Peptides against a protein of PDB entry 7PB4. Designs and how they scored, part 331

Target 1, 105 residues: chain A of PDB entry 7PB4
Amino acid sequence: KMLNIKEYKEKLLSTLGEFLEDHFPLPDRSVKKKKKNIQESSVNLITLHEMLEILINRLFDVPHDPYVKISDSFWPPYVELLLRNGIALRHPEDPTRIRLEAFHQ
Target 2, 218 residues: chain B of PDB entry 7PB4
Amino acid sequence: DALQMAVGYFEKGPIKASQNKDKTLEKHLKTVENVAWKNGLASEEIDILLNIALSGKFGNAVNTRILKCMIPATVISEDSVVKAVSWLCVGKCSGSTKVLFYRWLVAMFDFIDRKEQINLLYGFFFASLQDDALCPYVCHLLYLLTKKENVKPFRVRKLLDLQAKMGMQPHLQALLSLYKFFAPALISVSLPVRKKIYFKNSENLWKTALLAVKQRNR

## One batch from the design tools (peptide; made by RFdiffusion4, then SolubleMPNN)

Design b2_p28_3_s1 (from b2_p28_3, 15 letters changed)
Fold by OpenDDE base, seed 1:
Structure b2_p28_3_s1 (fold): chain B 105 residues (1-105), chain C 218 residues (1-218), chain A 28 residues (1-28)
Amino acid sequence: as target 1 above (105 residues)
Amino acid sequence: as target 2 above (218 residues)
Amino acid sequence: MKNIKKEKEILEEIYRRLLLAARKEFSL
């Protein structure tokens, strides 16, 4: 039973990863070239997968403060995607902090 | 059961019943209140009772008491909220009932099953910012609902105009700070860096009940 | 055990919501 849940979780993570790569890839570096004047903050963007991992881990590691601070590595369209689809919630007192939604089943 | 009889009375019972003289109404209202505060209400019961509270079927005192006990056992249907907002458009409820509804909507926001249709009502909620009594609670609701796509130049202008009229209200600053987060180029005004956003504590009416709901659903 | 099960349920719901999101974005 436990082994089956772990294996299923690993399979689900893999399937989710592939799905995210196919449908929600990182924006190609090529699009940044045309707007010359904004300081190239060379901040490496994290994947949507990595964003979700951070949010999930924070929920389990710090359940009393499950909020993650949005950094420059968070691509704004993906933050918006998570908020728009009810996957993440904004902190009620700090708009720069988000948490994983408590999915009420 | 006693709750089903009470809900059935409100659904099918007399139109414009007087609270002060109707012992039957008071009995059923107490039944709903007792169950709601102890266990919460099912989504179907909330659908019926929330619609009744905003329809103008009963007097303001009864509607206020019903709305105060709209505490979910688990979830609130988005459809129930959309129906409730539709009654706000018809104007059959009092100003105090509208304020209470927005307070309720903010307090119960996390218990609403879906937000897709509620998000489509963004423009309606934003228009309600012009009501001084609603403004604090509407700002809080909009803070919860606002997406980058909602941040438009005309809405920024309206918020700045409201700020000029009302002063630097904490709830308005909270919403403006969020707008600036999504669209910094649209807000040239330097907003005071507040470490904490303070909304009027809408949850105070339901604080104990919400804690109990969160404990049951954990 | 409880945490792994909970994490599984969370991942399933995330995946469901993202599938729905993708379907909406490709239909526009």
Scores: peptide ipSAE 0.534, ipTM 0.490, DockQ to the pose 0.279
Fold by OpenDDE base, seed 4:
Structure b2_p28_3_s1 (fold): chain B 105 residues (1-105), chain C 218 residues (1-218), chain A 28 residues (1-28)
Amino acid sequence: as target 1 above (105 residues)
Amino acid sequence: as target 2 above (218 residues)
Amino acid sequence: MKNIKKEKEILEEIYRRLLLAARKEFSL
């Protein structure tokens, strides 16, 4: 039973990963919007998969404060996607923090 | 069971022939209250009762009591919330009931199963910011709902106008700060970097119940 | 045991929600 759950979890993670790569890839860095003067802060964006991993891990590692701080590495559209689809919730007192939604409660 | 009879009473309305209408109503209301606070209500029960509370079918006192006991056992259906909001448009509920509803909606936000249709109601909620009694709670709700797509120039203008009228209210500042976060180019005004957002504690009415719900779902 | 099961359920729900999201974006 436990082995089957682990294997299923791994399969689910893999399937989710593939799905995210196909449907929610990182924006191509190639959209050179030529607006000259804003220093393109070369912030490495994390994938939606990595965002989800961070959120899930935080929920398990720190269940009393399951909030993750939104860094510049978080692509805003994906943060919004998570919030939009009830996957994540914004911290009630800190808009820069999000958690996994309590749909597992 | 007693709860089903109570819900059925509110749904069907008072049978004309009962001399003790108020006593019967009170009995059923107490039944709903007792179950809601002890165990929470099923999504179906909330659907029925929430709709009743906002429909204007009963008096304000009854509606207020019903709304106060809209405590989920597990989840609240988004459809129930959408239906409830539809009644706010018709204006059959009192101002106090509207305030209580927004407080409830904020307090129960995490228990609503989906947010997609609620997000479509963003414009309606935003229009309610002009009501001074609703404004603090609507700001809190909008803070929970706001997405980049919702941050439009006309909404920024309205928020700034409200700020000019009402002053630098903490709840309005919270929402403006969120708007600035999503669309910094739309908000030229220097907002104080508030690390902490302050909303009125809407949850106070349900704090104990919400703790109990969270404990039962653990 | 409880954590792995919970994590599975979380992942399933995330995946479900993202599938629904994708479906909406492609239906637009």
Scores: peptide ipSAE 0.535, ipTM 0.466, DockQ to the pose 0.288
Fold by OpenDDE base, seed 3:
Structure b2_p28_3_s1 (fold): chain B 105 residues (1-105), chain C 218 residues (1-218), chain A 28 residues (1-28)
Amino acid sequence: as target 1 above (105 residues)
Amino acid sequence: as target 2 above (218 residues)
Amino acid sequence: MKNIKKEKEILEEIYRRLLLAARKEFSL
């Protein structure tokens, strides 16, 4: 039973990973090269997968404060995607913090 | 069942032949209240009753009581909310009912199944910021709804103008802080670093019911 | 055991929601 759940979880993670790579890739840095003047700070963006992992881990590691601070590495469209689709919630008192939605709570 | 009869009464209206219309109304209202607070209401029941509460079909006292018991068993349909907001445009509901609705909408926000259509109403909600009675609750709602695409220069100007008129209200500061987060270039003003966003506690009316809903859906 | 099951359920729901999002946002 436990092994089957673990194997299924691993398969689900793999499938989700592939899905995210295909449909929610990071914005290609190549397009921005042509407009010279905007000092876009070379902030390394994290993947949507990494963002989800952070949110899931925070929910399990710190269930009493499951909120993650949005860093510059969080691509704003992905933050909005998560919020819009009810995957994440914004902190009621801090707009810079989000948590994983409690789907089963 | 008793609830279906009560909902049907509000939907269809009072059967003309009842001499004691007020007692019948009160009986059905109590039935809805009791079920809503105990178990929550089905999405379909909320759809019907929420529409009734905002349509002006009944008096303000009845509408207020109905709206106070719009507690979901599981979810609220976005369509029910959109229909409810449409009644706000018709102006048949009292100012107190509008305030209560925005409080309800904030309190029940997480129980609404979808947000796509509600997000399209962003402009309507934003326009309601001009109402001093609604402003605190609308700011809270907008804080929940706001996306980067909603943060426009004209809205920033309107919020700053509103702040100039009303002062540095905590709810306006909360919304402005979110706007600054999404579009820092649009907000040159130094916002006080508030450690806590203070919205009026809209949920207080439903706090116990919401806890019960969350416990049932766990 | 409880955590792995919960995490699985969370991932399933995330995946479901993202599938719906992709359909809406990318016309998939």
Scores: peptide ipSAE 0.538, ipTM 0.515, DockQ to the pose 0.287
Fold by OpenDDE base, seed 2:
Structure b2_p28_3_s1 (fold): chain B 105 residues (1-105), chain C 218 residues (1-218), chain A 28 residues (1-28)
Amino acid sequence: as target 1 above (105 residues)
Amino acid sequence: as target 2 above (218 residues)
Amino acid sequence: MKNIKKEKEILEEIYRRLLLAARKEFSL
């Protein structure tokens, strides 16, 4: 029983990963190459998959403070996507912090 | 409060002695509509009014208007939804009211406080797939509710039978694709790789109100 | 056991919501 749940979880993660790559890829870095001059700090954006992983891990690791601080690595449209679709919630007092939605509470 | 008086009117019913019953009804209905669209309704107000809309206490026109203004201020109680579904079993509401209820349920799904009891109603919702008018909205609801444990061989057969009867409907394909994801061994049929899942936009009736609710709860 | 089950359920819900999100974005 436990093995089947683990295997299913792994398959689900893989399928979710593939789905995210296909439908929610990172914005192509290629568009920024043409404007040479501005030392725009090349903020390494994380994938939507990595964002979800961080949020899930925080929920399990720190259940009393399940909020993650939004960094510059969080692509704003994906943060909005998570919030708009009820996958994440903003902290009531700190809009720079988000948590995974409590789907089972 | 005008809203409390309006809710109380619907709860207690019309006082027999008033000659202006229709004017009073319309006044209270407009009060509920105005508050619901501006501010949303409290969970308790939705509990009362949703139950009334599905009980058959009032005519179809009134029930339809009540149901259209079931917009939460914050949350909808799962118990309110369970009670509402119980009225669908009694059959005192019109077919149009049932369709509107499923559209409402899909649109408001994220505002329902918990899903445990709703998940137990999975079998009831699945049985409602046989109603051609409900089928698109029930497929959408089931798409939201379906877990691996719900994907059973008999349900797969029923979905395939429905597809054979109705053709390759986008809403059936969406649900079947989810079923295939959870239990690929149960679905031998090659489903077309539809990159796009298609459900009827049930949310369109409440789109503006839902945006306002989400903005107030930020 | 409880955590793995909970995590599975969370992932399932996230996946459903993202499927719906993708559909909304591609239907626009």
Scores: peptide ipSAE 0.538, ipTM 0.444, DockQ to the pose 0.275; fails the geometry check

Design b2_p28_3_s4 (from b2_p28_3, 14 letters changed)
Fold by OpenDDE base, seed 2:
Structure b2_p28_3_s4 (fold): chain B 105 residues (1-105), chain C 218 residues (1-218), chain A 28 residues (1-28)
Amino acid sequence: as target 1 above (105 residues)
Amino acid sequence: as target 2 above (218 residues)
Amino acid sequence: MKKIKEEKEILEEIHQRLILAARVEFEL
């Protein structure tokens, strides 16, 4: 029984990973260097998968403060996607912090 | 089950022929109150009772007591909240019941199973900012709901107009700070950098109940 | 055991919500 749950979780993570790669890829950075002097801060954007991992891990590691600070590595459209679809929740006192939604709480 | 009998009483309404209508009502209300505060209510029970509390089927005192007992065991259905908001539009509930509902909605926000349909009601909630009694709680709700796509120039203007009318209220400042975070170009006004956003959280009637719910679901 | 089950349920819910998001938002 326990082995089956671990195996199923691993399969689910793999399936979710594939789904995210297919439907929610990172924005292609290949948007042409038009010369506007905006210092492209070389901030490496994280994948939606990595965002979800951070949120899930924070929920389990720090359940009394499950909020993650939004860094510049968080692609804003994916933050909004998570918030809009009820996957993440904004902190009531800090708009720069989000948590995983409590689906079963 | 005593709770099922109580919920069924509120759902079906008082049978016309009972001489002791008020005693029966009070008995069932106390049953709901006792279970809600001890264990929380199932999502189905909240769906039924929340709808009743806002429909105007009972008097304001009863509706207020029911609404105060809308404490989940686990989750609240988004559909229950959408139905509840629909009753607010019909206007059969008192102003005090509306205030209590928004307080409840903010307090229970984390226990609502999904937010997609609630987010579609953004415009309705935003329109309710004009009610001075609702404004603090609606600002808090909007703070939780607001996405970048909701931050439009006309809404910024309305918030600034409200701030001009009501003064620099902490709840308006909180919402404006979020709007500025999403759309800094739309808000030229220097907002005081408050590290702590103070909503009227001190008056959360459910604080103890929510702690108990969170502890049971750990 | 409880933690692993909970993690599984969370992942299932996230997946379902993202599938719905893809259908609704991207007409997939």
Scores: peptide ipSAE 0.485, ipTM 0.385, DockQ to the pose 0.275
Fold by OpenDDE base, seed 1:
Structure b2_p28_3_s4 (fold): chain B 105 residues (1-105), chain C 218 residues (1-218), chain A 28 residues (1-28)
Amino acid sequence: as target 1 above (105 residues)
Amino acid sequence: as target 2 above (218 residues)
Amino acid sequence: MKKIKEEKEILEEIHQRLILAARVEFEL
């Protein structure tokens, strides 16, 4: 029983990963290339998959403060995607922090 | 100074404060209003106050007054706009606040320092076209943002469906005309040749202030 | 066991919401 749940979780993560790669890829770094003079903000953007992983992990690791600070690595459209679709919630007092939505509460 | 004290009060002040009950709130709000209309606000002040206006920290009356005085001295940071859109997605602000925000965004569009991240939000703005109250202002915003790469067959279908539902609205016609300009093969429908594009004048609330901003930055 | 089950349910809900987002917002 426990093995089947783990295997199913792994399959679900894989399927979600593939879905995110197909439908929500990171914008090509090429968006930065066209204006020569803007200092390449060397900020490495994380994938939507990595964002979700961070949010899920925080929910389980620190359930009393499940909020993650939005860093420059968080692509703003993905943050907004999560907020708009009720996957994440912004902290009521700190707009720089988001949490995974509590779907079962 | 008085402005810094006022901004600091809104940033650190009580949650769910009511304008009608707080003389201190009214004093600070008047300070912000006076400076904004006379001189404009710094980008940092707009960043703080815009987030406050959309966070739901204060009541709708206060949020409306704050948003109405988001007049730049020079520029508005794109990051402030992105954060503001993120607050809109949380849904803590009223429908009237959302309308006012889009009116503000259109009116202040030229004062936003860069448009790269805002352009990445194109799909999110486009999805807001389904809101009848937002539709006129979102069409105007999309008219300002639309590039050839944004004109896709599914968006054309959505605009035509909206036109079928709402009738031939001037703001929808303006956006469709722009889409036809970028991708004539996607729009077989004969659009009336309008010599003038008419959007609902979002600038009316800030007309005098915007003229002053343009004059002092010339 | 409870944690893994909950995590599975969360992932299912996220996936469903993102599929809906893709369909509604992007017609994918």
Scores: peptide ipSAE 0.466, ipTM 0.484, DockQ to the pose 0.251
Fold by OpenDDE base, seed 5:
Structure b2_p28_3_s4 (fold): chain B 105 residues (1-105), chain C 218 residues (1-218), chain A 28 residues (1-28)
Amino acid sequence: as target 1 above (105 residues)
Amino acid sequence: as target 2 above (218 residues)
Amino acid sequence: MKKIKEEKEILEEIHQRLILAARVEFEL
């Protein structure tokens, strides 16, 4: 029974990863090319998968403060995607912090 | 069970023949209150009772008591909230009931299962900013709901006009700071970099109940 | 066991919401 749940979780993570790669890839660097003057902040953007991992891990590791600070590595459209679809919630006192939505409550 | 009988009473309305209508009403209301504060209510029970509280079927005192006990066991259906907001447009509820509803909506926001349909009501909530009694709670709700696509020039103007009329209210400043985050070009005014946004959280009537719900679901 | 089950439920919910997002927002 426990083995089956672990195996199923691993399969679900893999399936979600594949889904995110297919439907929610990072923007190709090519789209930013035309407006030259915005400082090429060399900030490596993280994937939507990595964003979700950070949010999930924070929820379990620090359940009393499950909020993650939005860094420059967070692609703003994906932050908004998570917020708009109720996957994440903005901190009530700090707009630079988000948490995973509490689906299990 | 006693709760099903109580919910059924509110749904169907008072049976005409009871000489003791007020005692029956009070009995059922106490049943709902006791279960809600002890265990929370199921999503289906909230769906029924929330609509009743805003429909104008009962008096303001009853509606207020129903709203105060709209505490979820687990989740609140987004559809229940959408239906409830539709009743606000009909105008059958008192101003105090509207205030209580917005306070409830902010307090219970995390327990609403989905936000997609609620986000479509953004314009309706934004229009309610003109009500001085609602404004603090609507600002808090909008702070939770606001997306980049909601930040429009006309809404910025309305917020600045409200600030000019009401002064630099903390709840307006919180919402304006979020608007500036999404659209810095629309807000030329230097907003004080407040590290902390203060909404009136001290008046959350449900704080103790919500803590109890969270503890039971752990 | 409880943690693994909870993580599973979270992942399922996220996946469902993102599927809906893809359909609604991107006409996929």
Scores: peptide ipSAE 0.481, ipTM 0.407, DockQ to the pose 0.277
Fold by OpenDDE base, seed 3:
Structure b2_p28_3_s4 (fold): chain B 105 residues (1-105), chain C 218 residues (1-218), chain A 28 residues (1-28)
Amino acid sequence: as target 1 above (105 residues)
Amino acid sequence: as target 2 above (218 residues)
Amino acid sequence: MKKIKEEKEILEEIHQRLILAARVEFEL
């Protein structure tokens, strides 16, 4: 039973990853540092998958404060996608913080 | 300066509950309008004001006036556009504001510093094709953005379905022609060979302003 | 056991909501 749940979880993660790659834009990490001099604050955007992973991990690691601070690495369309679809919630007092929605409460 | 005070007013909101809120707002709005049309706005000022115009912080009339004066001095940051699209997705702005934004985005497209993140928004723009009011402007935007990698079978189907619903619209034909250019195997339908690409509203609300910006940056 | 089950259920719900989002928002 436990092995089957782990395998199923891994399959779900893989399927979700594939789904995100196919249907949602991923931030191109390949902004190669060509020209030296412009301090292009090349904000390293994280994938939607990585964003979800951060939110899930925070929910399990810190259940009493499951909120993650929105950094510049959080691509705004992904944040809004998660919020609109009830996957994430903004902190009621701090709009710069989001949590994973509690689907089982 | 007067512009910084005006931008600060829109960003922070009115500090005091002055009874003359509307007069103060109008004064600051006129300041922004005057500078924008005369000299253009800095990228940072556009970032702030564009975000405000789409956030739903102010009424539709104010948002419309702000958007109409989003004229760059030099460049627009792609990050400002990404933030703006995020606000469109939240749906706190009117339909007329959305139309104006897409018109603005098409008009100012060449002044946006980078296109990489905007190209990643392709799916969000493509979803807006179903809005009859947005469709002409979204087709124009997609025509500017479309790369071979964006031409997927499901998008081809949607464009063909949209054509079946709306008829042979010039803006839709332009986009379909571009899709056929990138992926001829996905479009079995014979498209009329149009020698000229036509998008509605070639006469831009910002025509004079854009000429002035181009002249200043030469 | 409870944590893994909960995580599975969360992933299922996220996946369903994203599928729905793709269909509704992007008509995928």
Scores: peptide ipSAE 0.479, ipTM 0.594, DockQ to the pose 0.226

